# Peptides against a protein of PDB entry 1IK9: the designs that were tried, part 39

Target 1, 211 residues: chain A of PDB entry 1IK9
Amino acid sequence: MERKISRIHLVSEPSITHFLQVSWEKTLESGFVITLTDGHSAWTGTVSESEISQEADDMAMEKGKYVGELRKALLSGAGPADVYTFNFSKESCYFFFEKNLKDVSFRLGSFNLEKVENPAEVIRELICYCLDTIAENQAKNEHLQKENERLLRDWNDVQGRFEKCVSAKEALETDLYKRFILVLNEKKTKIRSLHNKLLNAAQEREKDIKQ
Target 2, 207 residues: chain A of PDB entry 1IK9 as posed
Amino acid sequence: MERKISRIHLVSEPSITHFLQVSWEKTLESGFVITLTDGHSAWTGTVSESEISQEADDMAMEKGKYVGELRKALLSADVYTFNFSKESAYFFFEKNLKDVSFRLGSFNLEKVENPAEVIRELIAYALDTIAENQAKNEHLQKENERLLRDWNDVQGRFEKAVSAKEALETDLYKRFILVLNEKKTKIRSLHNKLLNAAQEREKDIKQ
Target 3, 195 residues: chain B of PDB entry 1IK9 as posed
Amino acid sequence: MERKISRIHLVSEPSITHFLQVSWEKTLESGFVITLTDGHSAWTGTVSESEISQEADDMAMEKGKYVGELRKALLSVYTFNFSKESAYFFFEKNLKDVSFRLGSFNLEKVENPAEVIRELIAYALDTIAENQAKNEHLQKENERLLRDWNDVQGRFEKAVSAKEALETDLYKRFILVLNEKKTKIRSLHNKLLNA

## One batch from the design tools (peptide; aimed at target 1 Y177)

Design b2_p17_3 (made by RFdiffusion4; failed a check: the pose's geometry)
Pose (drawn by RFdiffusion4):
Structure b2_p17_3 (pose): chain A 207 residues (1-76, 81-211), chain B 195 residues (1-76, 83-201), chain P 17 residues (1-17)
Amino acid sequence: as target 2 above (207 residues)
Amino acid sequence: as target 3 above (195 residues)
Amino acid sequence: ATETEDKLRELSDEAFE
């Protein structure tokens, strides 16, 4: 059981703002209840599933395509106009294309006996919605703060692991260098003794 | 300017639900407007900064402590009474085994209730719209942070596993280079022996 | 592998100098 409350402007009353409340079950295609209110009175109407299928046929439209038009127009490149007569309670709306507009929907609404009850329920629904949302945003704020911390934590754990690696690498290299260079000292020493022994042999050949 | 709309029940009409709308600028301390509506009529009252502090005196409460009680009672066990004939509005606090008048307001019937009701509904719809948008922005951030975390966690896994492969990998190389030095040393020694 | 060996050789040359 869903609903959408939208504000709309009627051509015959561009001064005041009205409100449109559409409610259905699962899909618009199965039918819907529509209520119009100016904050004082309320007019209500119903559209059955069969009435929707018939209206789509009379408009030469694929049924789902027609319901799509209803969703854009009633549930808030597509320009729509709304008209209402308090004298007749007739409510219709047209889609305005280029130089060509057409009747998209028409409803004979009935003035409600208990406008206040309808208005109170509507406001009540809105306040409940505002409430459910805040609870959700709070739940997400906390999850947000938890993740901001869980990142900072592991980020630090990362920097430490890297810094530990660098300290260990240089530490190992330092030991290596010492040992390697000790050997080089021996090589140079041996190499030079050899040379010396070559120069000595050379001297005996020459004298 | 901020506002809070609360659903309440009046003692003289537990059947019907009323709506209490309280509006202010910065803090209730500087005055506020309170509106009561049943969806048909509406009653309004203005409470100045001067009247509020005045009430804080008649009670002998710090203007802060007193405003605190109003916030709890008006912005949402608190009891509410309203007489449509007198337009007098008062509310009380109910503790274990006692109750007491907490405050009152002389409201006045509004000339154009429909205008007030329309503005109230409009505000609620805007609020729903802003809240749904924030729910999206925070939803995505929750996603970005989730991804960013997995990234770094992966970097950490890779980094720690590297530090643990370092000693073994570097020592092999050191053995290789070291074995080269020794060979040279042996060859040299052997040459020296030649001579 | 070869690059690490060369680095050890160069660092040994330099330390020795």

Design b2_p17_3_s1 (made by RFdiffusion4, then SolubleMPNN; from b2_p17_3, 12 letters changed; failed a check: the pose's geometry)
Amino acid sequence: MEKLQKELEEKTDKAFA

Design b2_p17_3_s2 (made by RFdiffusion4, then SolubleMPNN; from b2_p17_3, 13 letters changed; failed a check: the pose's geometry)
Amino acid sequence: DKKIQEELEKKTEEAFS

Design b2_p17_3_s3 (made by RFdiffusion4, then SolubleMPNN; from b2_p17_3, 13 letters changed; failed a check: the pose's geometry)
Amino acid sequence: DKKKIEELKKKTEEAFK

Design b2_p17_3_s4 (made by RFdiffusion4, then SolubleMPNN; from b2_p17_3, 11 letters changed; failed a check: the pose's geometry)
Amino acid sequence: DKELIDRLEKETEKAFE

Design b2_p17_4 (made by RFdiffusion4)
Pose (drawn by RFdiffusion4):
Structure b2_p17_4 (pose): chain A 207 residues (1-76, 81-211), chain B 195 residues (1-76, 83-201), chain P 17 residues (1-17)
Amino acid sequence: as target 2 above (207 residues)
Amino acid sequence: as target 3 above (195 residues)
Amino acid sequence: SALMKKFKEELPGSMVH
């Protein structure tokens, strides 16, 4: 059981703002209840599933394609106009294409006996919605704050692991260098003794 | 300018639900407007900064403590009474075994209730719209942070596993280079023996 | 929800063809 409350502007009353409340079950295609209110009175109408299928035929439209038009127009490149006569309670709306517009929907609404009850329920629904949303935004705010911390935590754990690796790497190399260089000292020493022994042989050959 | 719309029940009509709308600028302390509506009629009242502090005196409460009670009672156990004949509105606080009048307002019937009701409904729809948008923005950030976290966590897993492969990997190389030096030393020594 | 369901069940069709 879903609903959408939208504000709309009627051509015959561009001054005041009206409100349109559409409610259905699962899909618009199965039928819907539509209510129009100016904050004082309310007019209501119903559209059955069969009435939707018939209207789609009379408009030469694929049924789902027709319901799609209803969704764009009623549930808020597509320009739509709305008209209402308080004298007749007739409500219709047209889709305005280029130089060509057409009747998209028509409803004979009935003035409601208990406008206040309807208006109160509508406001009540809106307040409940505002409430459900805030609770959700709060839940997400906390999840947001948790993740901001869980990141900062691991980020630090990361920097530490890297810094520990660098300290260990340089530490190992330092030891290596010492041992390697001690050997080099021996090599140079031996190498030079050899040279010396070569120069001594060379001197005996020459004298 | 901020506002709060609360659903309430009046003692003299537990059947029907009324709506209390309270609006202000910055803090209730500087005055506020209160509107009561049943969806048909509407009653309004203005409470100045001067009247509020005046009430804080008649009670002998710090303007702060007094405003605090109003916030709890008006912005949503609190009881509400309204007489359509007198337009007098008052509310009380109910504790264990006692109750007391907490405040009252002389409201006046509004000339064009439909206008007030329309503005109230319009506000609610805008609020729903803004809240739904924020729910999206925070939903995405929740996603970005979830991804960013997995990233760094992966970097950490890779980094720690590297630090643990370092000693073993570097020591092998050191053995290799070191074994080269020794060979040279042996060959030199052997040469010296030649001579 | 109950009020909208009542309108759905008690009111005739309002669509004009």

Design b2_p17_4_s1 (made by RFdiffusion4, then SolubleMPNN; from b2_p17_4, 8 letters changed)
Fold by OpenDDE base, seed 5:
Structure b2_p17_4_s1 (fold): chain B 211 residues (1-211), chain C 211 residues (1-211), chain A 17 residues (1-17)
Amino acid sequence: as target 1 above (211 residues)
Amino acid sequence: as target 1 above (211 residues)
Amino acid sequence: MELMRKFRETLPDSLVL
């Protein structure tokens, strides 16, 4: 089961933060359980896939688009842009929410909730879920931090080896050329010496013929 | 202000999860506010630095060691090893906790709490703090994940450049040696040819003298 | 390796150090 808890402000009680819990299996489209609480009382409703389909049809909205709007409204709360407005009557247990656009507001959905007999149990379980989520997220953060520290060390090590390899390549080229020039100059000197010996031998032979 | 919320089990109500909130400025040693809730009622107490010092003295425990045990008990709950036991009387508002060692249990501390008149406000604020902490931890997780992915790309890039540099160094050495061998063999061939010309010239001169 | 051996055989021992 997946779950999301959000804070919302009700139009009827704007000074009191309410909490909206939505729980579902695999996808929100297949139905969900909605729970509302003010930290004293709680109200729960079940929404089926057929009810979601009917609300989409009543709105003349494509089901996937409607579920996309439900997901934004119910899983994020009002959001940073006051795009969604929430209404609840504690007397009728009727919950509805609107999407606010620049020049038009429209009702996105409505649900009948039932007052929970033991709200303290729902509130305790909600706090437990929050604490479990905090612990899981902290463990993930500690793991990612250790991985980032490892990757940074590994990057520094290979970067240092790469820089040494670049320098070693340049040094190798320079050393090999220096050694080659020395040997080549020795062979050039020997060739020059042998040519001079041939010239001298030819000059001596020309003198021996002239007597 | 720093804050920690933990779940605890009371010896008197072991089937009902309670929540223990501790809030403090900078260090727990300087005093703290403790709040207990069962999701319906709440109880709050203030503990001063002088009270912490007095409890440490009454226990004949060094203050820093005592605060270290307070931190383990109050900020972690029972922990995975049932090392701490929590007791609370809703009638007397007396809260106390024990440390359980293999052959001995001892009282670590005790506090007088006061019943909160508006427990719903305390519970709402506690849930708000949990949701804020979840959002902050999620944002840290997303940031660390992006950094992890960046560092992994950067590592792969420099590793690939390093491997290319190693291969290029080996290829450079091989290519330079091939080129040098060709030039040296040319010069060796020229030296051998010049020596043969000198030998022939000496043999011809010896024939001309015998003639 | 073999090219290096052949190159060393072409160089005076004094240049192989």
Scores: peptide ipSAE 0.024, ipTM 0.841, DockQ to the pose 0.004
OpenDDE base, seeds 1, 2, 3, 4: peptide ipSAE 0.021, 0.019, 0.020, 0.019; ipTM 0.841, 0.841, 0.841, 0.841; seeds 1, 3 fail the geometry check

Design b2_p17_4_s2 (made by RFdiffusion4, then SolubleMPNN; from b2_p17_4, 7 letters changed)
Fold by OpenDDE base, seed 5:
Structure b2_p17_4_s2 (fold): chain B 211 residues (1-211), chain C 211 residues (1-211), chain A 17 residues (1-17)
Amino acid sequence: as target 1 above (211 residues)
Amino acid sequence: as target 1 above (211 residues)
Amino acid sequence: SELMKKLRETLPDSRVL
């Protein structure tokens, strides 16, 4: 089961924050349970897949698009865009919500709720779910923080090894060229010396032939 | 103001989860506000710095150690160690808690609470705080996840550059040595050829003198 | 390295290594 709790304001009670809980299995399209509370009273209703399909048809909206709008309205909380307006009558237990566009408002959905006999149990369970969610998110945050610290160390270590490798490559090239030049110059000097000895020997032979 | 909400069980009502809210400024030692709720009723009390000091003195406990025990009892929630037992009388509004050790239990603190006239407002504000905390933790989680993904990319990039640098260093050493061997062998061959020419020239001179 | 060994065998001049 998946669950989302949202804070909403009712048009009839704009000064009192209400909480909208939606619970579903795998996808909102398969139906959901909706719970409304003001921190004293609670109201619950079940919306079936068939009701969602019928509401989409009544709106002449494609089901996937309609379910997408339901997710935005019911799961986002009071988003900063105030795009959704919520209405509830405690007398009739009738809940409905509208989407506000620039020049038009239209009803997106409506549900009949039932007043819960023991609202305190629903409220306690809602608070428990919030506390459990906080604990899970904190544990995940601590894990991600430790992983980030590990990755940063590992990055610094390989960066330092990379810089050492670059410097060692440049040093190797420079050292090898210096050593090679020294040996090559020695061999060039030996070749020059041997050529001079050959020239001198040829000049001495030419002197010996000339008696 | 700092705040912590904990789930607790009362000895008198072990089947009903209660919520313990503690609110303080900077440190619990400067005093705190405690609120207890069962999701229907709420009770609040204020504990001053002087009361905390007096309770520490009455226990013959060093103040910093006592405040450390208060933090564990009041802010940890029902920790898995069941080290703390909570008691509350709805009739007297007297709240007290005990620390359970292997062979001894001792009272750690006690507070007189007052029944809140509008518990729904306290409950709504508590739920709002939970939802705001969830949103903050989710935003932090998403940020840490993005940083984790960034650090992992950056690590893979520098690791790949490092491996290329290692391979390029080995290839450079190998190539330079091969080139140097070729050039030095050419110079050695030239030196050997020049020595042979000198030996032949000396042998021809010795023939010309014997003739 | 094996390359330095081959260099020594090819170039017995002790100052090259």
Scores: peptide ipSAE 0.023, ipTM 0.832, DockQ to the pose 0.004
OpenDDE base, seeds 1, 2, 3, 4: peptide ipSAE 0.021, 0.021, 0.020, 0.018; ipTM 0.832, 0.832, 0.831, 0.829; seed 2 fails the geometry check

Design b2_p17_4_s3 (made by RFdiffusion4, then SolubleMPNN; from b2_p17_4, 8 letters changed)
Fold by OpenDDE base, seed 1:
Structure b2_p17_4_s3 (fold): chain B 211 residues (1-211), chain C 211 residues (1-211), chain A 17 residues (1-17)
Amino acid sequence: as target 1 above (211 residues)
Amino acid sequence: as target 1 above (211 residues)
Amino acid sequence: SELMRKYRETLPDSRVL
């Protein structure tokens, strides 16, 4: 079971924050339980998959699109642009919500809710869920923070090894070339010395032939 | 202002989860506002720094240690070991809590609370704070998750560059030595050839003198 | 280095360092 609690404002009570809880199994499409509370009273209704399908058909809207609009309305609250307007009559227990566009407002859905006999239990359970969610999110935050700190250390360690490897490669290349030049120069000097000895021997032989 | 909400169980109502809110400025030592609710009724009391100091003195406890015990009791709820027991009389509005040790239980503190006239407003504000805290923690979780994914990519990139640098260093060293051996062998062959020419020239000159 | 050791070993005529 998944649950989302959102704050909403009712058109009838714009000064009083209400809380809209929606609870569902896997997908909102399979139906949901809607709970409304003002922190004193609570109202609950169950919405079936058949009711969702019927509302989509009555709206001439594709079911997946309709469920997408329900998800935006009921799981996000009013949203930052007051795109969704919520209405509730405490007398009729009739809950309905509208989507407000620039040029048109239309009813997106409507539900009959029932007044909860013990609203305090619903409110306590709602607060418990909020506290559990806070604790879970805090534990996840602490885990992710420790993981970030680990990954940052590991990155710094590899970066430092990489920089040392680059510097060691350049130093090795330079040292190898210096050693190579020294040995090559010795060999070149020996070749030049042997060539000069050959030239001198040839000149001496040419003198010995000329007496 | 900082705030902590905890679930507690009252000795008088062990089947009903209560919520203990503590609100304070910077440190719990400077005083705090305590709010108790059962999801229907609410009770609030203000505890001053002077009352905290007096309770510490009456207990013959060092103030910092006493504040440390208050922090554990009031900000953690009962805790996993029922170390703290909470008592509240709705009739007297007297709230007190005990620390339970193996061999001794002692009253840690007591506060007079006042019944809130509009508990629904306190409950709504408490739920609003829970929802805000959930949203903030979710945003922090998403940020930390994206940062973890970034750090992991950056680590993999540097690790892959480091491994390539190691392999390139070994390949460079091997290639330089191969080239060096080839050039040295050419120079050695040239030196041997020149030495043989010198020996032959000396042998021919020794023949010309004997002749 | 170990590579300089291997390099000395691969140079047959030790005479010309």
Scores: peptide ipSAE 0.025, ipTM 0.829, DockQ to the pose 0.004
OpenDDE base, seeds 2, 3, 4, 5: peptide ipSAE 0.022, 0.025, 0.022, 0.020; ipTM 0.827, 0.828, 0.825, 0.828; seeds 2, 3, 4 fail the geometry check

Design b2_p17_4_s4 (made by RFdiffusion4, then SolubleMPNN; from b2_p17_4, 8 letters changed)
Fold by OpenDDE base, seed 2:
Structure b2_p17_4_s4 (fold): chain B 211 residues (1-211), chain C 211 residues (1-211), chain A 17 residues (1-17)
Amino acid sequence: as target 1 above (211 residues)
Amino acid sequence: as target 1 above (211 residues)
Amino acid sequence: MELMEKFRKELPDSRVL
C-alpha cells in the first residue's frame, strides 16, 4: 500500500492548514482512500476504480490523463502555483477540488467523506507514517552520503594512479631515448674507428706501391 | 531553532502512541521546550538551563553527561532497546522519564507540563514540520543520488583513461624496442661490412708482399 | 612530433656516417 500526505488549504477555512492523505494499491487508477484532517477532526472516503472511470467519462477525459490530474491534485496538494483549489463542507462531508487554468476553472473531482469517530487514532497513525518516512529517508541519506564519500575516494585513487601512469610513460620514453643514444653513439664510434683503420690500411698500400 | 519529534509509549497508556517534541536553540544544554501529544490533547513545558543544571547536580552527574542522557532519552524516544521509560499524569500534568539499566532504574528527569488550550494547532504545526522535513530530506536524497551518478561516471571515465594509459605505455615500450632493434641491426651490419673490407685489404696486402 | 621523427632527427641516416 502506498501513501502520500500533503498540506491543503480549504476555501472555507483558509487560515487552517488541512492535511490530505491518499492511500492506494500499486496505482491510483485502481482506486484510493482519501483522508482529510485539521488536527482535531478527520474525515475519510473510498474512491473506487469505477468512480474514477465515471468521473473521467463525465469530464470527457481519457482515464490515464484524468488519473494524471488526480495524482497532481491529491498527491502534491495545491502545488507551487496554487493550481488546485480545495473545498470541503463539514456539514455535508462533501469534498471537491478544482483545477484553475488561466481562463477556466473546472471541478476535477468530488468525494463524499465520512467523519471518523476516533480522529486521534487517524492523526496518530498519520504522524507515525511521517516519522517512519523521515527515518527511512534519513537512513537513505546517510547511505548515499557514505557512498558519495567512497566514490570520491575511489575517483581520487584512480586519478592519482592515472597521473602517475602519464608521468611514468613520459619518463619511460625519455629513459629509453637516453639508453638508445648511448648504445648508438658506441656503435657510431666503432664505425668511425673501423673507417679510420680502413683509410690507414689504404694509405700504407699506396706507399708500398710507390718504390 | 532545532526540533526533534519522537514516538514514545507512556506506562499509563501503553496502547496509545504518544509524540514527544523537543525544541531548542543551538544546544539542548541551554534549555528546551517539550511538547507531548496523543493526537487529541497536547501538553507543553519549558525547561531552563538552570533546571537542567539543578537536575544534573541533584543526580551528582556532570552536566555534559547529563545533557547527553537527556538527548538520548528525549530526542530518540525509548530507542531500540527500551532503555527509557516515560510516565505522564494527565491530572497533575507531571511528566517523568527513567533510564533502565540492568540492575538499576533511575529517574533521569521530570517536568511539569501545561495542557494546551488549542491542541489542534500544535498537532497541525507538528504535522507541518514532519512534512517539511520529509520534503527537505527527499530533495537532499535526489541531490545525493545525482551526485553519486556523476561521481560514478567520472570514476568510469578516469578508469577507462587509466587503462588506456597503461596499454599505451606497454605499446610505446614495445614499439620503441622494435625501432631500436632495427637501427641497431643496421649499425651491426655496417660494422660487419667494414670488418670484412678490413680483412680483404689485409689479405690483398699479404698477397702483394708474397708476390 | 611522432616518436619516429625524433628518432630520425637524432639518428641521422647511415649514409652520412
Scores: peptide ipSAE 0.025, ipTM 0.839, DockQ to the pose 0.003
OpenDDE base, seeds 1, 3, 4, 5: peptide ipSAE 0.024, 0.023, 0.021, 0.023; ipTM 0.840, 0.839, 0.839, 0.839; seeds 4, 5 fail the geometry check

Design b2_p17_5 (made by RFdiffusion4)
Pose (drawn by RFdiffusion4):
Structure b2_p17_5 (pose): chain A 207 residues (1-76, 81-211), chain B 195 residues (1-76, 83-201), chain P 17 residues (1-17)
Amino acid sequence: as target 2 above (207 residues)
Amino acid sequence: as target 3 above (195 residues)
Amino acid sequence: EEFEEEDEELEEELAEE
């Protein structure tokens, strides 16, 4: 059981704001209850599933395509106009295309015997919604703060692992360099002794 | 300017639900407007900064402690009474085995209740809209952080596994380069022996 | 590689000698 409460402007009353409450079960296609309120009175109407299928036929529209139009118009490039007569309780709305507009929906609403009960329930539903949302935003705020920390934690763990690697790398190289360079000292020494021995032979060949 | 709308029950009508709307600027301490509605009629009252502090004196409570009790009682066990004839509104606090009058307001019946009711409903719808948008922004940040975390965690796994491959990998190379030096040393030594 | 280059330089210096 779902519902949508939207605010709307009627052409015959651009001054005051009205409210439209549409409620259904699963889908609009299966039917819906529509209620109009000005904060004092309320007018209600029902649209059955068969009535929707028929209206789609009379409009020369694919049924799902027609329900889609109802969703854009009633559940809040697509321009829609709304009219209501308190004298007749007739409620209709049109889709305004280029230079051509057409009747999209019509409802004969009935004035409600207990407007206050309807208005109180509506407000109550809204307050419950505001409440459910806050609880959710709070749950997400905490999850947000948890992740901000869990990142900072592992980020630090990362920097440490990298810094530990660099310290170990330079440490290993330092030892290597020492050993390698000691050998080089021997090579240079041997190499130079050899040269010396070659110069000595050379001297014997020459004298 | 902030406001809180609470659903309450009056002692003289536990059947019907009323709505209490409290509005203020910055803090209740500087005064506030309270409105009571049953969805048909509405009663309003203004409580000045002057009256509030005055009440803090009659009680001998720090203006802070007193405002604190109002926040708990009015912004949502607290009991509420209202007489439609006198427009007098009062509420009490109920503890174990005792109760006491906590405060009262002389409200006045509003001339155009529908206007008040319409504004209240409009506020609720805007609030629902803003809250749903924040739920989305925080939902995406929760996603971004989830991804960012996996990233770094991956970097950490890769980094630690590198540190552990370093000693072994670098030592092999060192053996290679070192063995080259030794060969040279041998060959030199052999040459010197030649001579 | 650095050590190979240093060996090459050391070989050149020794040849020159």

Design b2_p17_5_s1 (made by RFdiffusion4, then SolubleMPNN; from b2_p17_5, 10 letters changed)
Fold by OpenDDE base, seed 2:
Structure b2_p17_5_s1 (fold): chain B 211 residues (1-211), chain C 211 residues (1-211), chain A 17 residues (1-17)
Amino acid sequence: as target 1 above (211 residues)
Amino acid sequence: as target 1 above (211 residues)
Amino acid sequence: MKEEEEEKKMEKELEEA
C-alpha cells in the first residue's frame, strides 16, 4: 500500500490548513482511499477504478492522462503555482477539485466523503506515517552521505595513484634516456678508439713500404 | 528554533499513541517547550534553563550528562529498548518520565503542562512540520543521490585514465628498450667489424715482414 | 634500410636529448 499526504487549502476555509491523504495499491489507477482532515475532524472516501474510468470518460480524457492529473492534484496538493483549487462541504461531505489553467477552470474530480467517527485515530495514524517516513528518509540520507564520503575517498585514492603514475612515467622515460646515452657514448668512444688504431696501423705500414 | 517530534506511550493510556514535541533554541540546555498530543487534545509546557539546572542538581547529576539524558528521553521517545517510561495525568496535567535501567528505575524529569484551548491548531502545525521535514529530507536525498552519481562517474573517469597511464608506462618502457637494443646491436656490429679489420691488417703486416 | 633510418632517428633523438 502506497500513501501520500499533502497540504491543501479549501475555498470554504482558506485560513485553516487541511491535509489530504491518498492511499492506493501499486497504481492510483486501480482506485484509492482519500482522507481529509483539519486536525480535529476527518472525512474518508473510497474511489474505485470504475469511478476513475467513468470520470475520465465523462471528461473525454484518456485514462492515463486523467490519472496523471489526479496524481498531480491529489499527491502534490496545490503545487507551487496554485494550479489546483479544492472545495469541500462539511454538510454534504462533497469534495471536489478544479484545475486552473490560464483561460480555463475545470473540475478535475469529485468525491463523496464520510465523516470519520474517531478522527483522533486517523490523525494519530497520519502523524505516525509522517514520523516513519521521516525516519526512513533520515536513514537513507545517512546511508547516501556515507556512500558519498566513501566514493570521495576512493576518488582521491585513484587520483593520487594516477598522479604518481604520470610522474613515474615521466621519470622512467628520463632515466631510460640517461642510461641509454651513457651506454651509447661508451660505444661511440670505443668505435673512435678502434678507428684511430686502424689509422695508425695504416700509417706504420706506409712507412715500412717507403725503405 | 529546533524541533523534534517523537512517539510515546503513556503508562495510563498504553493503547493510544501519543506524540511528544520538543522545541528549543540552539541547545536543549537553554530550556525548551514541550507539547503532548493524542490527536484530539494537546498540552504544552515550558521548561527553563533554571528548572533544568535545578533538576540536575536535585538528581546530583552533572548538567551536561542530565541534558544528554533529557535529549535521549524527549527527542527519541521510548527508543528501541523501552528505556524510558512516560506518565501523564490529564487531570493534574502533570507529566513525568522515568529511565529504566536493569536494576533501577528513576524519575528523569517532570513537567507541569497546560491544556491547549485549540488543539487542532497545534496538531495542524505539527503535521505541517512533519510534511516540511519530509520535503526537505526528500530534496536532500535527491541531491545526495545526484552527488553519488557524479562521484561515481568522476571515479570511473579517473580509474580509466589511471589504467591507460599504467598501460602506457609499460608500453613506453617496452618500446624504449626495443629501440635501444637495435642501436646497441648496430654499435656492437660496428665494433666487431673494426676489430676484424685490425686483425686482418696485423696479419698482412706479419706476412710482409716474413716476406 | 627502415631499421637504419629508425636507428639514425633515435641516435639523433638521443644526441639532441
Scores: peptide ipSAE 0.023, ipTM 0.839, DockQ to the pose 0.089
OpenDDE base, seeds 1, 3, 4, 5: peptide ipSAE 0.022, 0.018, 0.022, 0.017; ipTM 0.840, 0.839, 0.839, 0.839; seeds 4, 5 fail the geometry check

